Peptides against a protein of PDB entry 7AE7. Designs and how they scored, part 58

Target 1, 321 residues: chain A of PDB entry 7AE7
Amino acid sequence: KVYKDLREFLEVLEQEGQLIRVKEEVNPEPDIAAAGRAAANLGKNQPAVFFEKIKGYKYSVVTNVHGSWQNHALMLGLDKNTSTKDQFYELNRRWDKFPVPPNVVKREAAPCKENVIDKDINLFEILPLYRINEQDGGFYISKASVVTADPEYPDDFNKLNVGTYRIQVKDRDRVGIQALAMHDIAVQLEKAEAENKPLPIAITIGNNPLVTFMASTPVGYNQNEYEFVGALQDGVPMDIVKSDLYDHLYVPAGSEVVLEGHIIPRVRTVEGPFGEFPGSYSGARLQCEVKIDRITHRTNPIFENLYLGIPWTEIDYLMAL

## One batch from the design tools (peptide; made by RFdiffusion4, then SolubleMPNN)

Design b2_p13_8_s2 (from b2_p13_8, 6 letters changed)
Fold by OpenDDE base, seed 5:
Structure b2_p13_8_s2 (fold): chain B 321 residues (1-321), chain A 13 residues (1-13)
Amino acid sequence: as target 1 above (321 residues)
Amino acid sequence: SKNDELLAKSNEN
């Protein structure tokens, strides 16, 4: 099975008993993190946790979407009981299909374009933000697929990068992003900053699970993650759409939320701390800052965020393949 | 460009 979006995947997770739906209103803190920890304690069959109602927020949250080998099997469209060995075999078999170019869909066909916010940007109106860990220095968007291009080669689709980065919400329309030197985004940012230019960025939230997987998987600088998504879909292209602000940025057509903006050149602000692993916090650092200029989103957008509460976090599963 | 190829394919659908 191939998934067009997060919603199709969540439906399958629910059908397969790999999603817990929390229908009662929860407090953003500590209930989301606590429920995530409780779900992780269920052992091998760690389900996704979908929170329908968050106090003080309009929209829903889902966590632990990639939080088990069963969820990983289902992401690949396999039986949930597929062994890790067989998952790995199938992943490698599909990897050889690279490149599978995506389909560029029309704006009208892209669910991520259902709603537009271009004035009075307030991330808190769109995302039910919460501290993932009790000691986090703020609210994090920890499972976004971040799209950037090479400023020197903006029309080179092979240099279009889709990556996962630590993103702290800084203000209503600002986020801090951790762009480490080893990340492809850092190469692109360095080029932009050398000319004192903003780096165009699209922060996409709530994607096809293979997009999230590939955004977390290191690939070559001249390899496009969307072309790997098509390979991992066993040769079925994924659907992408042009960003609203930038001709050279393409986002998943099915994204729940797309934050379009720019990295402010040569600006660094305090970001962190963040609990990257249970009991381990990365210190506060000066990091890049993104100005959000436009939001597009699906009606009733689902905020997909990473679960980080107990050993064997989603990141462990995302990095294990 | 690969973008042009991608756009061309998208217009055929």
Scores: peptide ipSAE 0.026, ipTM 0.496, DockQ to the pose 0.013
Fold by OpenDDE base, seed 4:
Structure b2_p13_8_s2 (fold): chain B 321 residues (1-321), chain A 13 residues (1-13)
Amino acid sequence: as target 1 above (321 residues)
Amino acid sequence: SKNDELLAKSNEN
């Protein structure tokens, strides 16, 4: 099984008994985090949790999409009861198929382009934002696949980076991004900032689960995560589409929400704290700031966000293999 | 609690 988007994966999770649907209206705080913890307490077979109605918001939230070995098996298109060993074997077998270049689809064929917001941008109207942890310094987008390119080699597809970074919402149209020196985005940002230029960015939310997996998996600077997604799809290319603002940025065609904008050069603003690990908060730091210039989104976009909690975090499954 | 209701629903599936 190959998934075009998050929705196809959520359908399979639901069919396989690996998704809980919360149909009643919930408060964004503390109910989303509390329900995530409750789901985590179900043991090894932790389901995704889909919140259909969030008080004060128009759209839905899903958490813990990758939060179990069953979900991980299903992501690979395997039987949900596939052993961790066999999942690892299959992942490695497919990894050797790299590179599998993506298909570039037309704009009109990309579900992420169904709706456009290019004025009066307000992230709170599109994303049901909440604190993941009670002591978080703000609202975080913690499961985005962030697309950037090398500003010196913007047309080198091998240098196109798709990564997962901590993103704090700072304003209606601004987010802070944690670009650490160990991340490929930091290399690209350094080049842009050396010339006092903005770094083009696309923050993609609610993707094909293998995109999210690969965005969380370190690869070489000259390796494209989309080509690994195709490999992990057993040689089936994923679909990407050109961003609206930038010719050299490509986003997953099926993304629920795409935030297009730029990292503001040489600007640093307070970001954090964030509870990256249970009982541990990363302190407040000066981090980069992104201006959101355009949003594209699917109709009734689903906000996929990371579950963080005891005993296991969703990131543990994303990085375990 | 909402947590208990979610747990109850998850055990029914």
Scores: peptide ipSAE 0.000, ipTM 0.282, DockQ to the pose 0.026
Fold by OpenDDE base, seed 1:
Structure b2_p13_8_s2 (fold): chain B 321 residues (1-321), chain A 13 residues (1-13)
Amino acid sequence: as target 1 above (321 residues)
Amino acid sequence: SKNDELLAKSNEN
């Protein structure tokens, strides 16, 4: 089975008993994190947790989407009881199909384009933001697939980077992003900052689960993560759409939310602390800042965010394959 | 370029 978006995957997770719906209104803090921890205590078959109603917010949150081997099997379109060994063999078999180029769809055909916010941007109106960990210095977007390009080669699709980075909400229309020197985004940012130019960016939230998986998987600088998604879909291309602000940036057509903007050149602001692992906090650092200039989103967007409650964490599963 | 081909396809669709 191939999934076009997060919603198709969540439907399968629910059918397979790998998703819990919380239908009652919850407080964003501490109830989301507490319910995530409670779900993790259900044993080896940790389900996704879907919060339908969050006090003070309009939209929903889902956590722990990749948080079990059963969820990984289902992501690959396999039986949920497929062994880790057999999942690995199937992953490797499909990896050899790279590259599988994506389909570019029209703007009108892309679900991520259903709604537009281009003025009075407020991230708190579109994302039910909460502290993932009790001691976090702010609200984090932890499962975004961030799209950037090489500013010297904007038309080279093979240099289009889709990565996962630590993102802290800084203001209504600003986020801090951790671009480490080892990340492809840091190479691209260095080129933009050398000319004192903004780096175009699209922060995509709530994707096809294989997009999120590949955004968390290191690939070569001249390899496109979307072409690996097609390989992991056993040769079925994924659907992408041009961003609204930038002709050279393509986003998943089915994204729940797309934050389009730019990294402000040569600006660094305090970011953190964040609990990357239970009981472990990465300290505050100076990080680059993104100005959000436009939001596109699906009607009733789902905020997919990381679960960090109990080891094995969702990150451990994303990195284990 | 591959991007030009993708752009062309996005305009034809």
Scores: peptide ipSAE 0.022, ipTM 0.597, DockQ to the pose 0.014; fails the geometry check
Fold by OpenDDE base, seed 2:
Structure b2_p13_8_s2 (fold): chain B 321 residues (1-321), chain A 13 residues (1-13)
Amino acid sequence: as target 1 above (321 residues)
Amino acid sequence: SKNDELLAKSNEN
């Protein structure tokens, strides 16, 4: 089975008993994190947790989407009881199908384009933001697939990068992004900053689960993550659409929310702390700042965010490769 | 806890 978007995957998780739906109104803090911890205590078969109603917000949150081997098997379109060994065998078999180029769909065919916000941008109106960890220095977007291009080779599709980065909300229309020197985005940012130019960026939230998986998987600088998604879909291309602001940036057609903007050149602001591991916080650091210039989103967008509970975090499954 | 009750109710439906 291949999934076009997060919603198709959540439907399968629910059908397979791998999603808990919380229908009662919850407080963003501490109820989301506490319910995530309670779900993690169910043992090895950890479900996703879908919160339909969050006090003070219009839209829903889902967490722990990748938080079990069962969810990982279902992501691959396998039986939920497929052994870890057989999942790895199938991943390796499909990996050899790279590259599988994506389909570029028309704007009118892309669900991520259903709604547009181009003025008075306020992230708190579209995302039910909360602190993931009690000691976090702010609200984080922890499971976004961030799209950037090489500013020297903007039309080279092989240099289009889709990565997962730590993103702190700084203001209504600003986020901090952690671009470490080992990340492909840091190479692209260095080129833009050398010329004192903004780096175009699209921060995509709530994607096809294989997009989120590949955005968290290191690949070569000259390899496109979307072409690996097609390989992991056993040779079925994924659907992408051109961004609204930039002709050279393509986003998943089914994204729940797309934040389009730019990294401000040579600006660094305080970001953190963030609890990357249970009981371990990275210190506050000077990080890059993104201005959000445009938002596109599906009607009733779902905010997918990372679960970081004990003993096994969702990141442990995403990085266990 | 209230959250344990919410999770229990969601599994009963």
Scores: peptide ipSAE 0.000, ipTM 0.279, DockQ to the pose 0.027

Design b2_p13_8_s3 (from b2_p13_8, 5 letters changed)
Fold by OpenDDE base, seed 1:
Structure b2_p13_8_s3 (fold): chain B 321 residues (1-321), chain A 13 residues (1-13)
Amino acid sequence: as target 1 above (321 residues)
Amino acid sequence: SVNDELLARSNAN
């Protein structure tokens, strides 16, 4: 089984008893984090938690999508009871199929293009934002697949980077992004900033679970994460589409939300603190700032965000594979 | 501020 988007995966999770649907209206704080912690207390078979209604917001949130070995087995299209050992063997077998080039679909065929916001951008209108941890310095987008390219080689598809980064909401149309020197995005940003140019960026939210997995998995600078997604789909290509603002940036065709914009050159603003691990906060730092210039989204977009309540967290599972 | 936006939305409902 392969998944075109997050929705197809959530359907399978629900069918397999690996998704809890919260139908009652919840407060963004503290109810989302509290319900996530309650779900984590269910033991080894931690389900995803889908919040249908959030007070003050129009759209839904899902958390803990990658939060168990059962969910990882299902992500690979395996039986939910597949052992961790057998999951690793299957991952390794499929990894050898790299590269599997993606299909480039037309704009009209991409669900992420169903709706456009190009003026009066307000992230709070499209994303049900909340504090993940009680002491967080703001609202975080913690499970986005961020697309950037080499500004010297924008047409080299092998240099297209899809990564996951810590993103804090800074304003209605601005986010802070943590681009560390060891990340491919930092290499690309350095090249743009050397010329005092913006770095084009697409922040994609709510993807095919293998896209999210590969965005969290380090690959070579000249390797495309989408070609690994096709390998992990056992040779089935994934679907991508051009961004609206940039011909050289490709996003997953099925993304729930795409934030298109640019990293502002040579600007650093305060970001943090964030509770990356239970009881551990990374300090406030000066980080890059992204201006959001355009949003595309599916009708009734689902905000996928990371659950960090109790170990093992989603990040532990994403890093363990 | 970001917090003011959330507060405004929470009070509007």
Scores: peptide ipSAE 0.009, ipTM 0.364, DockQ to the pose 0.141
Fold by OpenDDE base, seed 3:
Structure b2_p13_8_s3 (fold): chain B 321 residues (1-321), chain A 13 residues (1-13)
Amino acid sequence: as target 1 above (321 residues)
Amino acid sequence: SVNDELLARSNAN
């Protein structure tokens, strides 16, 4: 099975008994994190947790979408009881199908374009933000697929990068982003900052689960993550759409939320701390700042965020492959 | 602050 978006995957998770739906109104803190920990305590067969109602917010949250080997098997369109060995075998077999170019769809055909906000940007109106860990220095968007391009080669699709980065909410229309030197985004940012130019960025939230998987998987600088998604879909192309602000950036057509903006050149602000692993906090550092200029989103957008709890955490499954 | 915005929303419901 191939999934067009997060919603199709969540439907399958629910049908397979791999999703818990919380229908009661919850507090953003501590209830979301507490429910995630409770799900992790169910053992190796950890379900996703979907929160329908969050106090103070209009929209829903889902966590732990990639939080088990069963969920990973279902992501690949396999039986949920497929052995880890057979999942790896199938993943490697499909990997050899690279490249599978994506389909570029029209704006009118892309669900992520259903609603537009281009003034009075307020992230809190779109995303039910909460602290993932008790000692976090703020609210994090921890499972976004971030789209950037090479400023020297903006039309080279092979250099279009889709990556996962630590993102702290700093204001209603600003986020901090951790662009480490080992990430392709850091190379692209260095080129932009050399010219004192903004780096165009699209932060996409709530994607096809294979997009999220590939955004968390290191690939070559000249390899496009969308072309690997098509390979992992056993040769079925994924659907992408042009961003609204930038002709050279393409986003997943089915994204729940797309934050379009730019990294401000040569600006660094305090970011952190964040509990990246249980009992381990990365200290506060000076990091890049993103200005959000436009939001597009699906009607009733689902905020997909990373669950961080006891090992094995969702991040362990995303990085173990 | 970001925390003040969350507190305001959580108290409004």
Scores: peptide ipSAE 0.009, ipTM 0.380, DockQ to the pose 0.160
Fold by OpenDDE base, seed 4:
Structure b2_p13_8_s3 (fold): chain B 321 residues (1-321), chain A 13 residues (1-13)
Amino acid sequence: as target 1 above (321 residues)
Amino acid sequence: SVNDELLARSNAN
């Protein structure tokens, strides 16, 4: 099976008994993290956890979407009981199909375009934000697929980068982003900052699970993650749509939320600490700041966020293959 | 602050 969006995947997870639905209202803290930990304690077959109601928020949260080998098998459209060996074999077999170019869909056909916010942006109205770890220095968006391009080669689709970066919410319309030198985004940012120009960015949340997987998987600077998604879909192209603000940025058509904006050149603000690993906090440091200029989102958007409880964490599964 | 926004929302509901 191929998934167009997160919702199709969540439906399959639920059908396969790999999703727990929390229907009662929860507090953002500590209940989301606590419920995630409780789900992690269910053993190796960890389900996704879907929170329908969060106190103080309008929309839902889902965590631990990639948090098990069963979920990973289902992501590949395999039987949930497919062995890790067979999953690895299938992943490698499909990897050789690269590149599989995405389909560019029309704006009206893209679910991520159902709603637009272009003024009075408030991230808290769209995302049920919470501290993932008790001692986090703020609210993190930890499972976003961030789209950037090479500012020197904006029309080179092969240089379009879709990556996962640590994103701290800083204000209603601002986020900090960790762009480390080892990340492709850092190369692109360096080029923009050399000219004191903003770097266009689209932060996409709640995607086709293979987009999230590929965004967390290192690829070559001249390789497009969307073309790998098509490969991992066994040759079925994924659907992308042009961003609203930028002609050269394309986002997954099915994204739950798209934050479009720019990295402010040569600005650094305090970001962190963040509990990337259990019992380990990365210290606070100066990081880049993104201004959010436009939001597009699906009706009743689902905030997909990373579960960072006791090992094995969701990131371990995203990196395990 | 970002924390104040969350607190405000938490208290409003």
Scores: peptide ipSAE 0.013, ipTM 0.405, DockQ to the pose 0.144
Fold by OpenDDE base, seed 2:
Structure b2_p13_8_s3 (fold): chain B 321 residues (1-321), chain A 13 residues (1-13)
Amino acid sequence: as target 1 above (321 residues)
Amino acid sequence: SVNDELLARSNAN
């Protein structure tokens, strides 16, 4: 099976008994993180946790989407009981199909374009933000697929980068992003900052699970993650759409939320701490700052965020792959 | 600020 978006995957997870639906209103803190920890305690067959109602927010949260081998098997469209060995075999078999170019769909055909916010941007109105870990220095967006291009070669699709980065909410329309030197985004940012230019960015939230997987998987600088998604879909292209602000940035057509903006050149602000691993916090550091200039989103957008806490965490599965 | 927004939501509840 191939998934067009997060919603199709969540439907399958629910059908397969790999999603817990929390129907009662929860507090953003501590209930979301606490429920995630409780789900992690269910052992090796950890379900996703979908929170329908969050106090003080309009929209829903889902966590632990990639948080088990069963969920990983289902992501690949396999039986949930497929062995880890057979999952890796199938992953490797499909990897050899790279590249599978995506389909560029029209704006009118892209669910991520259903709603637009271009004035008075407030991330808190769109995302049910909460602290993932008790000691986090703020609210994090931890499962975003971040789209950037090479500013020297903006039309080179092979240099279009889709990566996962730590993002802290800094204000209603600002986020901090951790662009480490080893990440492709850092190369692109360095080029932009050399000219004192903003780097165009699209931060996409709530994607096809293979997009999130590939955004978390290191690939070559001249390899497009969307072309790997098509390979991992066993040769079925994924759907992408042009961003609203930038002709050279393409986002997943099915994204729940797209934050379009720019990295402010040569600006660094305090970011952190964040609990990246159980019992381990990264210290506060000066990081890049993104100004959000436009939001597009699906009606009733689902905020997909990473579950962190007791091992095995969702990140442990994402790194084990 | 993020803290002001959190406070505003906390007070609205």
Scores: peptide ipSAE 0.005, ipTM 0.339, DockQ to the pose 0.152

Design b2_p13_8_s4 (from b2_p13_8, 5 letters changed)
Fold by OpenDDE base, seed 4:
Structure b2_p13_8_s4 (fold): chain B 321 residues (1-321), chain A 13 residues (1-13)
Amino acid sequence: as target 1 above (321 residues)
Amino acid sequence: SENDELLARSNAN
């Protein structure tokens, strides 16, 4: 089975008993994290947790989407009881199908374009933001697939990067992004900043689970993650759509939320701390700042965010294959 | 088509 979007995957997770739906209103803090921990305590078959109602917010949150081997099997369209060995085998078999170019869909066919916010942007109106860890320096968007291009080669699709980066909400229309030197985004940012130019960016939230997987999987600088998604879909292209602001940026057609904007050149602001690992916080550092200029989103957008808890994080599963 | 453009970009390397 191939998924067009997060919603199709969540439906399958629910059908397979790999999603818990929390229907009662929860407090964003500490209830989301607490419920995530409770779900993690259910054993190795950790379900996703879908929070339908969050106090003070209009929209829903889902966490722990990739938080088990069962969820990974389902992500690959396999039986949920597929062994880790067989999952690995199948992943590697499909990996050899790279590249599988994506389909570019029309704007009107892309669910991520259902709603547009181009003025009075307020991230808190769209995303039910919460502290993932009690001592986090702010609200984090931790499971976004961030799309950037090489500013020197903006039309080189092979240099289009889809990556996962730590993103702290800084203001209604601003986020901090951790672009480490080891990340492809840092190379692209360096080129932009050399010219004192903004780096175009699209921060995509709530995607096809294979997009999220590939965004968390290091690939070569001249390899496009979307072409790997098609490979991992066993040769079925994924659907992408042109961003609204930039002709050279493409986003997953099914994204729940797309934050389009730019990294402000040569600006650094305090970001962190963030509890990346249980019991450890990365220190506060000066990091890049993104101005959000436009939001597109599905009706009733689902905020997908990482679950970080003991003993296993979603990152552990995302990196284990 | 938009697909043709994407393919052209992908193959231009």
Scores: peptide ipSAE 0.017, ipTM 0.512, DockQ to the pose 0.014
Fold by OpenDDE base, seed 3:
Structure b2_p13_8_s4 (fold): chain B 321 residues (1-321), chain A 13 residues (1-13)
Amino acid sequence: as target 1 above (321 residues)
Amino acid sequence: SENDELLARSNAN
């Protein structure tokens, strides 16, 4: 089975009993994090948690989409009870199918283009933002697939990078991004900053689960993550579409939200702290800043965010209620 | 956890 988007995957998760739908209105804090911890405590078969209604927001949140081996099996289109070993063997078998080039679809055929915001950008109107951890220095977008290209070779599709980076919301139209020296994005940013030029960027949220998987998986600088997605789909190409602002950037056609903008050259602002691991916070650091210039999104976009946190015991949940 | 593995990989990319 192949998924075109997050929604098709969530439908399968729900059918397979691997998604909990929370229909009652929740507070963004602390209820989302608390419910995520509670779901994590359900044992080895951790479901995704879909929050339909969040107080003060218009749209939904889903967490823990990749939160179990069952969900991982389903992502690969396997039986949910497929052993971790067999999942690994199948993953490796499919990996050898690289490259599988994506299909470039027309703008009109891409669900991520259903709505456009190019004025008065406010991330809080589109994303139900919340603190993932109690001591976080702000709101984080922790499960985005970030698309950038080599400024020297913008038309080289093999150098198109799709990565996952820590993103802190800084303002209604600005985010901080952690681009470490070992990341492919850091190489691209260095080239742009050497010329004091902005680096074009598309931050994509709520993707085909294999896109999210590959964005979190290191590949070579001259290897395209979308071509690996096609390989992991057992040779079925994924659908991508050209970004609205940049001819050289392609985004998943089915993305729930696409934030198009640029990394501001030679600007560094305070980012953090963030609870990267349960009970540990990374200190505040100077990080890059992205200006959001355009948003495209599906109607009723789903904000997919990473579940992070200390497993709360059932007692901690009962004491919080 | 799988989240820890995703985070570990995302921090390595």
Scores: peptide ipSAE 0.016, ipTM 0.470, DockQ to the pose 0.028; fails the geometry check
Fold by OpenDDE base, seed 1:
Structure b2_p13_8_s4 (fold): chain B 321 residues (1-321), chain A 13 residues (1-13)
Amino acid sequence: as target 1 above (321 residues)
Amino acid sequence: SENDELLARSNAN
């Protein structure tokens, strides 16, 4: 089984009993985090939690999409009861199929292009933002697949980077992003900042689960994460589309939300604290700032966000494979 | 662009 988008995966999770749907209106705080913790207490078969209605917001939230070995088996199109060992063997077998180049679809064929916001941008209108942890210094986007390119080689598809970074919402049209020196995005940003130029960026939310998985998996600087997604789909290419603002940036065609913008050169603002692990907060630091210039989104977009309630966290599963 | 050519080839397969 191959998934084109998050929605196809959520449908399978629901069919397999690996998704809880909360139909009643919830408060963003504390109900989302509380329900996530309650779901984690269900044991080893931790389901995704889908919140249909959030007070003060128009759209839905889903958490804990990758939060169990059953969900990982289903992500690979395997039986939900496939052992961790057999999942690992299958992952390795498929990894050897790299590279599997993606399909580039036309803008009109890409679900992520159904709606456009190009003025009066307000992230709070499109994303049901909430504090993941009680003591977080703000709202975080924790499962975004962030697309950047090498400013020196913008037309080299092998240098297109899709990564996962800590992103704090700073304003209606601003986010802070943690670009550490060990990340490929930091290499690309350094090149842009050397010339005092903005770094083009697309922050994609609510993707094919293998895109999210690969964005959290380190690969070589000259390797494209989308070509690994095709390998992990057992040789079936994934669908990508050009960003609206940048011809050299490609985003997953099925993304729920795409935030297009730029990293402001040589600007650093306070970001944090964030509870990366239960009971552990990273301190506030000066981080890069992104200006959001355009949003594209599916009709009734689903905000996929990370569950960090109690161990095993969703991060533990994403990093364990 | 080089990307467009590479990606056009991937779509043709």
Scores: peptide ipSAE 0.017, ipTM 0.570, DockQ to the pose 0.013
Fold by OpenDDE base, seed 2:
Structure b2_p13_8_s4 (fold): chain B 321 residues (1-321), chain A 13 residues (1-13)
Amino acid sequence: as target 1 above (321 residues)
Amino acid sequence: SENDELLARSNAN
């Protein structure tokens, strides 16, 4: 089975008993994190947790989408009881199908384009933001697939990068992003900053689970993550659409929310702390700042965010592969 | 945590 978007995957998780739906209104803090921890304590078959109603917000949150081997098997379109060994075998078999180029769909065919916000941008109106960990220095977007291009070669699709980065919300239309020197985004940012130019960026939230998986998986600088998604879909292309602001950036057609903007050149602001691992916090650092210039989103967008809790966490399953 | 793995993997991208 291949998934076009997060919603199709969540439907399968629910059908397979791998999603808990919380229908009662919750407080964003501490209830989301507490419920995530409670779900993690259910043992090896950790379900996703879907919060339908969040006090003070309009939209829903889902966490722990990748948080078990069962969820990982289902992501690959396998039986949920497929052994870890057989999942690895299948991943390796499909990996050899790279590259599988994506389909570029028209704007009117892309669900991520259903709604547009281009004035008076307020991230808090679109995303039910909360502190993931009690000691976090702010609200984080932790499962975004961030799209950037090489500013020297913007039309080279092989250099289009889709990565996952630590993103702290700084203001209504500002986020901090951690771009480490080892990341492909840092190479692209260095080129832009050398010329004192903004780096175009699209921060995509709530994707096809294989997009989120590949955005978290290291690939070569000249390899496109979307072409690996097609490989992991056993040769079925994924659907992408052109961004609204930039002709050279393509986003997943099914994204729940797309934040389009730019990294401000040569600006660094305080970001953190963030609880990366249980009992360990990455300290406050000077990080890049993104201005959000445009939002596109699906009607009733789902905010997919990371579950951070006691091992085995969603990260432990994502790293174990 | 799920974020650490995603971050660790994303840090490798």
Scores: peptide ipSAE 0.019, ipTM 0.500, DockQ to the pose 0.032; fails the geometry check

